# Ledger of designs, part 35: peptides against a protein of PDB entry 5VZU

Target 1, 271 residues: chain A of PDB entry 5VZU
Amino acid sequence: GRTLEDIFHEHMQELILMKFIYTSQYDNCLTYRRIYLPPSRPDDLIKPGLFKGTYGSHGLEIVMLSFHGRRARGTKITGDPNIPAGQQTVEIDLRHRIQLPDLENQRNFNELSRIVLEVRERVRQEQQEGGHEAGEGRGRQGPRESQPSPAQPRAEAPSKGPDGTPGEDGGEPGDAVAAAEQPAQCGQGQPFVLPVGVSSRNEDYPRTCRMCFYGTGLIAGHGFTSPERTPGVFILFDEDRFGFVWLELKSFSLYSRVQATFRNADAPSPQ

## One batch from the design tools (peptide; made by RFdiffusion4, then SolubleMPNN)

Design b1_p11_5_s2 (from b1_p11_5 with F3L F11A)
Fold by OpenDDE base, seed 3:
Structure b1_p11_5_s2 (fold): chain B 271 residues (1-271), chain A 11 residues (1-11)
Amino acid sequence: as target 1 above (271 residues)
Amino acid sequence: PFLPEGAFLPA
């Protein structure tokens, strides 16, 4: 039978061949589309923009990070043999923060898996509840036959007078001290380590993280066959670095900001 | 095997 090593070797040969085929296709007529950088907003978790990822045999890839209210998106700028350019490689739910355990328990993949799958279940429940509210609201617009109710006459309502009694009622001010949610101090980040059995191409990842969020990543076969979304963890390290843990694949991708400035890359102001 | 953009299982 084919060994696991034989399957990996054949797969690596296929990837090298596909990369060579793509490289040879640059002699063909290509359609170019201008890419604009998303505008920065004050409520953005970090500055939006271009990030570089490094993936196994694919090498360097470029992803655009953008913010959309309570969601963030990583959009492919570079395509690969599996997922074409313009696809949303990662979708992050900024409503669902993941609290990582202590450093000892972070080494346990099953603990991370439990935490992520519990959040995934909450997200599914919220989607079902929101789907029911949208469904029930449409049922009650029975056709109100607009019968033209006849114009009944303007009865002149009389001008009753002025009396001014000054009732004193001294309602006590209940000081409901709304506990101001302390703006999460961008304090000392928590220690970070990958779980045992999660593969990283580079062992030189940040050992401290600011925040983590639930997200989903896009996976596919060659030629974008059978695309699906798998659960994962978005890890914000700093202003210029984030990671994604692909839970089912037991892999980690590190993304670093592209420091190059592009002239005229800003989105046109909405006129 | 389904692959993300680049999560090749390292051989």
Scores: peptide ipSAE 0.041, ipTM 0.765, DockQ to the pose 0.079
Fold by OpenDDE base, seed 5:
Structure b1_p11_5_s2 (fold): chain B 271 residues (1-271), chain A 11 residues (1-11)
Amino acid sequence: as target 1 above (271 residues)
Amino acid sequence: PFLPEGAFLPA
């Protein structure tokens, strides 16, 4: 039978061949688009910009990290046979922090899977509830032509009397112990390890992370066929490094800031 | 076989 290694090797050969075919076909029809770096905002989790990613068999890729309110986005600058340039490879929900367990339990893939899937379900519920409120508000502005109904005379209904005896039911106020949200120690790195069975291209990843968030990654077949969003974890290591755990794929991608300074790469100020 | 950008799921 084909080994997992044989299948991986055949797949790498197909990807190399596809990259060669695509590059050779596009040599005659290059469309150039200027890339602008996103403006930095004070509330950005880290400085936005270009990051160098490693995607297993795809090799080296460039992703633009940008911040959009409570969302972060990784946009492909380099395309591959599955996902073209300009697609959002990762979407991060900065409202949904992932709390990693202790280092021993971080090795358990099923524990990480449970945590991520619980957050995914909450995100789906919030989207359904918010979709219903937005839908009901638009339906009721039919112009009610208020036809002037004629003034029928108010009959004087009589003054019934006052005898409401106050029942003393002394309901003790149950002390709702507000679970003190432990102040998220926003600055201390926690020990980090990949779960057993999560593949990394290199074992040289940071062993400490600052924080984690729920996110989704884009996956597709060759030629961008059947694109879908898969659940994952965005791992912030430091100002210049982040990772993404692709949960369903049991894979990890590491991204490192491109240290090159680009002159005149800033977006024109919105006039 | 869905590939993320880089991970083969064996069929």
Scores: peptide ipSAE 0.040, ipTM 0.760, DockQ to the pose 0.064
Fold by OpenDDE base, seed 2:
Structure b1_p11_5_s2 (fold): chain B 271 residues (1-271), chain A 11 residues (1-11)
Amino acid sequence: as target 1 above (271 residues)
Amino acid sequence: PFLPEGAFLPA
């Protein structure tokens, strides 16, 4: 039988060949598509834009991060042998925050797996319930013939009544000590470590994260065969860095903002 | 790790 090593070598050879084919096409035919940066909105979790990611064997990737209400999306700007450019490599549900355990329990992959799969099940239930409400609401608008209720003319006017007194009660302004809502400590990052058995291409990842969210990543075979969504965790480290834990793959991808300033990269205003 | 279908997982 083929050894795991034989399968690895065959796969790496195919990947290298595909990468060579893609790079050799640059000499023959380049199709350029203009990329526009998404407009920043006040409610965006971080500034949208281009991020440089490192996937284990794919090498360097560029992803556009954008926000769409309660969802974030990572769109591939660079294609790879599996997933073409323009695909949504990650979809993040900003409704479903992942609470990481303490640093000791973060090393346990089974604990992370439990937390993520519980959130996945909630997302599935919400999708089923929302599908039912949209179905039932359309049925009962029978045409209520709005009978024209007659314009009863009730006119009458008048009366004056008068007096009463200006009672001065000088209630002392109780000092409502406005409990200064301590600005929600949105800023205290928690210690972060990858679970044991999650591979990272680089051991130099941030050891503190701000927040995590449930998401799905797109995986596929070579040539975009059998594309599927796998559960994962979006990890916000800071304004310029995020990660994605691919749960089923036991892998971690780190993304860092492309610091290059692009002139005229803003989307044209919809006229 | 490889998926059995040869799907290239970012390992």
Scores: peptide ipSAE 0.032, ipTM 0.743, DockQ to the pose 0.069
Fold by OpenDDE base, seed 4:
Structure b1_p11_5_s2 (fold): chain B 271 residues (1-271), chain A 11 residues (1-11)
Amino acid sequence: as target 1 above (271 residues)
Amino acid sequence: PFLPEGAFLPA
């Protein structure tokens, strides 16, 4: 029978061949589009811009990271055999922070899976509730007839009473040991490791992360067939590096900032 | 098997 290695090798050969065919057939038919870098905003989690990913057989890919209020987006600048350029590779919900466990429990894929799936369920519930409020709010603008407010009048008064007594009871001040809120060490990232069974193209990934967020990644078959969004974790390592854990695929993608300075890459000011 | 954007499907 074919081994897993044979299947992998055949699939790698197919992807390389598809890439070669695509590049060779369309070499004479390249459409160039100018890309502008997104403007930086003060509330952006990191500076938006171009990041390079390294994906298996696809090689080097370029993704543009941008911020859209409480969402971040990775947009493919380079296409691959599965997903064309201009698609949103990752959509990050900055409302839904993922808390990674300790380093020991981070090795457990099932623990990460549990955490991500719980957040996915909350996101689905919020979408359903927000969909209902948007639906019900349009129906009830019936004309409120101005019924006149009637005048009702009453009434009274009074009473008094008085007493008195001073009971002393000297209850001891229980020492409320103020649980010292450990100052949230606002600056040090947490130790980070990939779960066992999550594949990484390179074992050289940052071993400390600042923040994690729930997100979804786009997956498809060859030629963008049956595109779907799968749950994952966006991992902010630093100002210039982030990762994405593809939960269902048990895969990790590392993205590093393109350090090239682009002249005249700023979006034209909206006139 | 669906490939993620760039990611290997592990075989």
Scores: peptide ipSAE 0.045, ipTM 0.778, DockQ to the pose 0.082; fails the geometry check

Design b1_p11_6_s1 (from b1_p11_6, 5 letters changed)
Fold by OpenDDE base, seed 4:
Structure b1_p11_6_s1 (fold): chain B 271 residues (1-271), chain A 11 residues (1-11)
Amino acid sequence: as target 1 above (271 residues)
Amino acid sequence: TLEELRKLFNS
């Protein structure tokens, strides 16, 4: 039988060959497009910009992180044999925070899978309900002829009655001990570990995270065949690092900020 | 297939 090593070598050879074929096809016609960095907004979860991602055997890729209201997007700046440049490799729903369990239960892939799939079903329900409201809202522009319905009258007055007495009943104020909701210490990262059976390119990922969100990742066959969105988890580690857990693939991608400063990379202000 | 995609991402 083929060893795991043989399968790995064959697969790496195929990826190298594909990369070579793609690069060789582009050698005759290179189109250069200026990339502008997204403007930073005060409501952005972290500073938007360029991140270096690891995509397993595909190696290093450049992704632009940008914020769009309650959504974040990872856009491929570098393409691969499956997903071309300019595609949204990840879409993050910042409305749907994922609470990771304790560190022991984080090792359980089935627990993470349950949490993510429950959020996926909520997102699906909200999309169906919002689709119905958008459909019904177009139908009711019937011309309401404003018939002027008449001025019905000002019925009056009456007044009076009186005094009733001051009963004293001195019910003791039960000390409702307001359980001081400890302010959620927004500053301390929670312990983080990948579930058993989730592959990472290396074990050198942050062991603490700030917060997680539901998201979807784009996957496709070679040549962008049969593209689909798979459920995943966006993990914010810090200002310069985030991860994405590809749930169905059982894979983890780590993204680190490109520290290079670019002159004249800001989008021209819309005049 | 999802398995082929898994190989591509996880190898």
Scores: peptide ipSAE 0.089, ipTM 0.788, DockQ to the pose 0.597
Fold by OpenDDE base, seed 1:
Structure b1_p11_6_s1 (fold): chain B 271 residues (1-271), chain A 11 residues (1-11)
Amino acid sequence: as target 1 above (271 residues)
Amino acid sequence: TLEELRKLFNS
């Protein structure tokens, strides 16, 4: 019978062959598109830009990280046999922070899975509720016939006087239990470890993270067949490093900032 | 499945 190892080796050989075919296509009509670096904004979680990612069997790839309000996006600059260049490899929902458990419970994949799936369900509910509000608003533009309201006259009603006795109505202040905004512990990184059974290309990932967010990764078959979004966790380590835990795939991709500077890579100022 | 394994390599 074919072992998991045999299947892995066969798939790796297929990936290598496909990469070779793509790189050998120099005689094809090539279209070059200029890529611009996104401008940095004050509200950006980290500086946007190019990151080198590790995609398990695919090896090193280049991803552009950009911020779009309360969403972050990783866009593939390099394609692979499954996901072509220009696709959004990761989409991060900066509204949905993931709270990692303590270091002991972080090793439990089922605990991480529970936390992520609970957030995924909240995201689905919010999407359903927002879809209903957009539907009801269209109906009631009945033509308000502008009946000309007649010019009622300016009666100069007189200036009567001042007797304001202050009624002391002692309205009890209803205790609005201010939902304690958990202080954004923006400052202290927490210990980080991958769950048992999550594969990493190497163990050289940061062992401390700043914050985590819910996100989705794009997965597909060869030739971008049956593309789907799978749930995951965006792990912000520092200004130059982030990770993505692919929950269903039980894998981890580490992304590190490309330190190279490019001339004429800045987006043209919108004139 | 082999398809699940292929999806596994996109990560």
Scores: peptide ipSAE 0.097, ipTM 0.789, DockQ to the pose 0.287
Fold by OpenDDE base, seed 3:
Structure b1_p11_6_s1 (fold): chain B 271 residues (1-271), chain A 11 residues (1-11)
Amino acid sequence: as target 1 above (271 residues)
Amino acid sequence: TLEELRKLFNS
């Protein structure tokens, strides 16, 4: 029978061959498309832009991070044998913050898995509830038969007079204590470690994080076969670094900002 | 399979 080692070598040979085929296609026929940097908004979690990420055996890839209300997206700028350029490699739900446990419990993969799967179930419930409200609202547009209601004559209702006295009723304004969203204190970053059994290409990842969010990552076979979304954790380290934990793959990708300045990379102003 | 993808991603 094929050993696990034989299967690994066959898949690595196939991956190398696919990388070679893709590289060789650049000599024959290229389609060029201009890439624009997304505009920065004040409410963006960090400045949007280009990040370099590690995808295990795929190596270094370029991803565009952009913000879309309460969602963030990582779009592949470079493609690989599995996921082509222009695909959304990660989609982050900024409504669903993940609270990491203490550093001791962060080593437990099952604890992280529990937390992520509980958030995934909440996201699924919210999508089902929002789908029902949209469904019930469409059913009651029965055909309003436009019966031509006859033109009833405009009776000139008379100008009634002035006099109504100002009743002083001093209703006490109940102090609706608006729960002041405590400004996200520039709190000391939480200590961060990968769970045991999560692979990282580099052990040199930030050991403190600012915040984490629920997200999904895109995975596929060679040639973009059987594409699916897997649950994961977006980890914000700082203004220039974020990570993604691929929960089902037990892998970690580190993304670092591309520090290069680009001329004429701003999106055209909407005319 | 997910396992094949895991091998390719973690290699």
Scores: peptide ipSAE 0.095, ipTM 0.790, DockQ to the pose 0.525
Fold by OpenDDE base, seed 2:
Structure b1_p11_6_s1 (fold): chain B 271 residues (1-271), chain A 11 residues (1-11)
Amino acid sequence: as target 1 above (271 residues)
Amino acid sequence: TLEELRKLFNS
């Protein structure tokens, strides 16, 4: 039978071969496409732009982060043997915040899995309901023949009558101290740790996060075979760093802003 | 398989 070692060696050989093919393409005709930095909007969670991250054995990759209303998107600028350049490696739903548990329970992978799968089911339900409303809303524009509603006459409503009974009952105002939900302090980061059994290429990840959101990541076999979306968690650490937990893969990717300044990298103004 | 993809991603 194939050992785990045999499978690892075969996989590493295939990955090395794919990397060799990619590097050997530089000796051939290359197609260049200009990339443009997305314009920053006031409502953007952080400044959009280029981030560097690692995808396991693929090494250093570049992703463009952009915002699209209640969605964020990571687009691959660099391709790898599995996912080509220009693909949406991550899609984040900014409507579906993930609340991480306390630091002790964050070590439990099953707890994170429960939280993410509950949010995934809500997203699925909302997509089904929104599909029904879009279907039903088109059917009811039958021609409203504006039949002129006949002016039915002003019947004078009559005047009666007086009676005045005074009942006193002085029920004490129970001070329901509405526990003012302290506005979730939007600014204080919470302690962050990866669950046990989630792999990271670098143990030097931020130990505090600002907020988390539900998202999906794109996975595929070599040559972009059988592409699928897998559930995950987008983790915002700060203005320049975010992570993605690939739930089914039990992997974590850290992304850091490319600090290079680009001249003439803004999208041309729509004429 | 998801397991092969996990090896690809985590190796």
Scores: peptide ipSAE 0.083, ipTM 0.787, DockQ to the pose 0.589

Design b1_p11_6_s2 (from b1_p11_6, 5 letters changed)
Fold by OpenDDE base, seed 5:
Structure b1_p11_6_s2 (fold): chain B 271 residues (1-271), chain A 11 residues (1-11)
Amino acid sequence: as target 1 above (271 residues)
Amino acid sequence: KLEELRRLFNS
């Protein structure tokens, strides 16, 4: 029977061959598109820009990180045999922070899986509820035919109804238990380790992280066949590094800022 | 298994 190693070897050969075919086609047809860096906003989690990411067998890829309100996006600048350039490789929900357990429990993949799947279910519920409100609001604007009902002038008089003294029912002020927004302790990094059985291309990843968020990653077959979103964890390490744990794939991608300065790469100001 | 492996290589 084929060993797991044989299957990995055959697939690596297919990936190399596909990468070669795509690269050789560039000699025949080159389309150049200018890439603009997203403008930095004060509320951005980190400075937006280009990151180099590691995608297991695909190797080094370039991703643009951008912020869109309470969402972050990783857009592929380089394509691969599965996911073309311009696709959103990762989508991060900045509304759904993930709290990692202690360092001992972080080694337990099943615990991380539970936490991520619980957040995924909350995100699905919020989408269903928001879909119902948007659906009910559209149904009631039937066209009110403005029938011009005529101008009848009836004048009748201001009868002075009497002085009923309503009693001072002293409604006790219900203690609005202010849900203590636990101040996002943005400042102290927590110890970080990958769960047992999560594959990293390199063991040289940051051993402390600032914060984590729920996200989804894009996966597909060769030629972008059957694309789907899988659950994962966005891990912010620092201003220049983030990771993504692909939960179903049991893999980790590390992204590091491209330190190159680009001239004339800023988006034109919206006039 | 093979489809799971093909999915594994996109990460």
Scores: peptide ipSAE 0.132, ipTM 0.803, DockQ to the pose 0.286
Fold by OpenDDE base, seed 2:
Structure b1_p11_6_s2 (fold): chain B 271 residues (1-271), chain A 11 residues (1-11)
Amino acid sequence: as target 1 above (271 residues)
Amino acid sequence: KLEELRRLFNS
């Protein structure tokens, strides 16, 4: 039978051949599309922009991170043999925070899998319920006959009652020491480690994260065959770095901001 | 096969 090593070598040869075909096409015909940086909004989790990331054997890729209300998206700027440029490589649900366990339990892949799959199930339930409410809300606009409720004039005025007793009771001002809600410390990042058996192309990843969210990654075969969304974890490290754990693939991609300043890269103002 | 290949691409 073919060994896993034979399958890996055959796959790497196919990947190298595809990369060679794509690079050789550049000498003959390139279609250029201008990329605009998304406008920054005050509610954006971090500044949107270009990030360089690693996709296992594909090597270095460029993605655009953008924010869309309670969702974030990573859009491929560079295509690969599986996923073409312009596809949404990651979709992040900012409504569904992933709470990582302690550092010891973070090494357990099955624990991370449990947490992510529980959140995935909640997301599916909310999508089913929201589909039902959108269906039911259209039916009950029966014509509200505007029955003109008559303006009944009821006037009645008067009554008196007087009594004034001024009871003095001098209740001592108990110093309710308002426990100053310590402003939620703009969090000292949680210690972070990859689970055992999650592959990373670079072991030099941040060992502290700010927050994590549920997300889905796009995977496909060569030539964008059988595309599907796989569950994962978006990990925010800092303003310039995030990661994605591909749960089913047991892989980690690290993304770092492209620090280059782009002139004339802002989206034209909608006229 | 296809799932194994997809894993190998992202490993």
Scores: peptide ipSAE 0.111, ipTM 0.796, DockQ to the pose 0.450
Fold by OpenDDE base, seed 3:
Structure b1_p11_6_s2 (fold): chain B 271 residues (1-271), chain A 11 residues (1-11)
Amino acid sequence: as target 1 above (271 residues)
Amino acid sequence: KLEELRRLFNS
């Protein structure tokens, strides 16, 4: 029977051959498209832009991070044998924060899995409820046959008079102490460690994170076969680094900002 | 197994 090592070697040979074939095809037919950096918005979690990510055996890939209200997206700038360029490799739900446990419990993969799957079920429920409200609202537009109701004459209702009594009622202004949401102290990052059994290409990842969110990652077979979304955790480390834990794959991808300055990379102003 | 390995190499 094939050993796990035989299967690994066969897969690596197939992957290398596919990379070679794709690279060799670039010499014959290239379509160039200019990529613009997303405009930065004040409410963006971090500055949008290009990040370099590590995808397991694929090596270094370039992803564009962009913000779309309460969603973030990682779009592949570089494609691989499984997922072509322009696909959304990660989709992040900024409404659904993941609270990591203490460091001891962060080592437990089953604990992280529970937390992520509970959030996934909440997201699914919210999508079902929002789908029902949109469905019921469309059913009751039966064709209102606008029968032309005859123009009954506007009777001039008379101008009744002025009587002015100023009732003094001194309703005490209830001090609605607007609980000033204390600006979440941006300073104290939470200690971070990968769960046992989650693979990282490098053990050199940030050991402190600012916040985490629920997200989904795109996975596919070779040639973009059977594409599916898998649950995961977006981890914001700092302004220039984020991670994604692929829960079902038990893998971690680290993304670091591309520090290169690009001239003429800003989106043209809408004329 | 092979599909699981293909998935492991996609991340």
Scores: peptide ipSAE 0.137, ipTM 0.806, DockQ to the pose 0.281
Fold by OpenDDE base, seed 1:
Structure b1_p11_6_s2 (fold): chain B 271 residues (1-271), chain A 11 residues (1-11)
Amino acid sequence: as target 1 above (271 residues)
Amino acid sequence: KLEELRRLFNS
């Protein structure tokens, strides 16, 4: 039978060949599309823009990070044999923060998997509940019958009435032990390590993270066949670096801001 | 399996 290594080598050869075919097609017809940098908003988690990402076997790719209310999006600027340019490689739910365990428990992939899958089920429940409310509202446009005009303005009067009494009852203050939600100190980075068995192309990833969020990554076969979203973790390291843990793939992609300035890359002001 | 491996390379 083919070994896992044989399958890996054959797949890598196919990826190289596909990459070569795509690059060789540039001689026939090039369509240029202008890419605009998203405007920065005050509420953006970090400055939006171009990031240089690592994608396992595909190597180095460019993604655009943008913010869309409570969602963040990584859009591929460079395509690969599986996922074309313009596709959303990652979609991040900024409503669903992932709390990483302590550094010892971060090494446990099953613990991270549990946490992520619990959040995934919450996201699915919220989507099902929000889908039901949109359905019921359309029915009751009954015909407004034109009922008539008239009647008058009666003015009546002022009455005063009085007194009553003072009842004391001294109900005991039940000690609601307010579980002190330790304010997640928004400022201090948490120690970060990849779980055992998560592959990283670069072992030189930040060992401290600011915050994590639930997200989904796009995966497909060659030629964008059978595309699906897989669960993952968006890891914000700093203003210029984030990561994505592909949970099912047991892989980690590191993204670093492209520091190059582009002329005329700003979106045209809406006229 | 092979298609699962192909999907593993998007990361």
Scores: peptide ipSAE 0.130, ipTM 0.809, DockQ to the pose 0.287

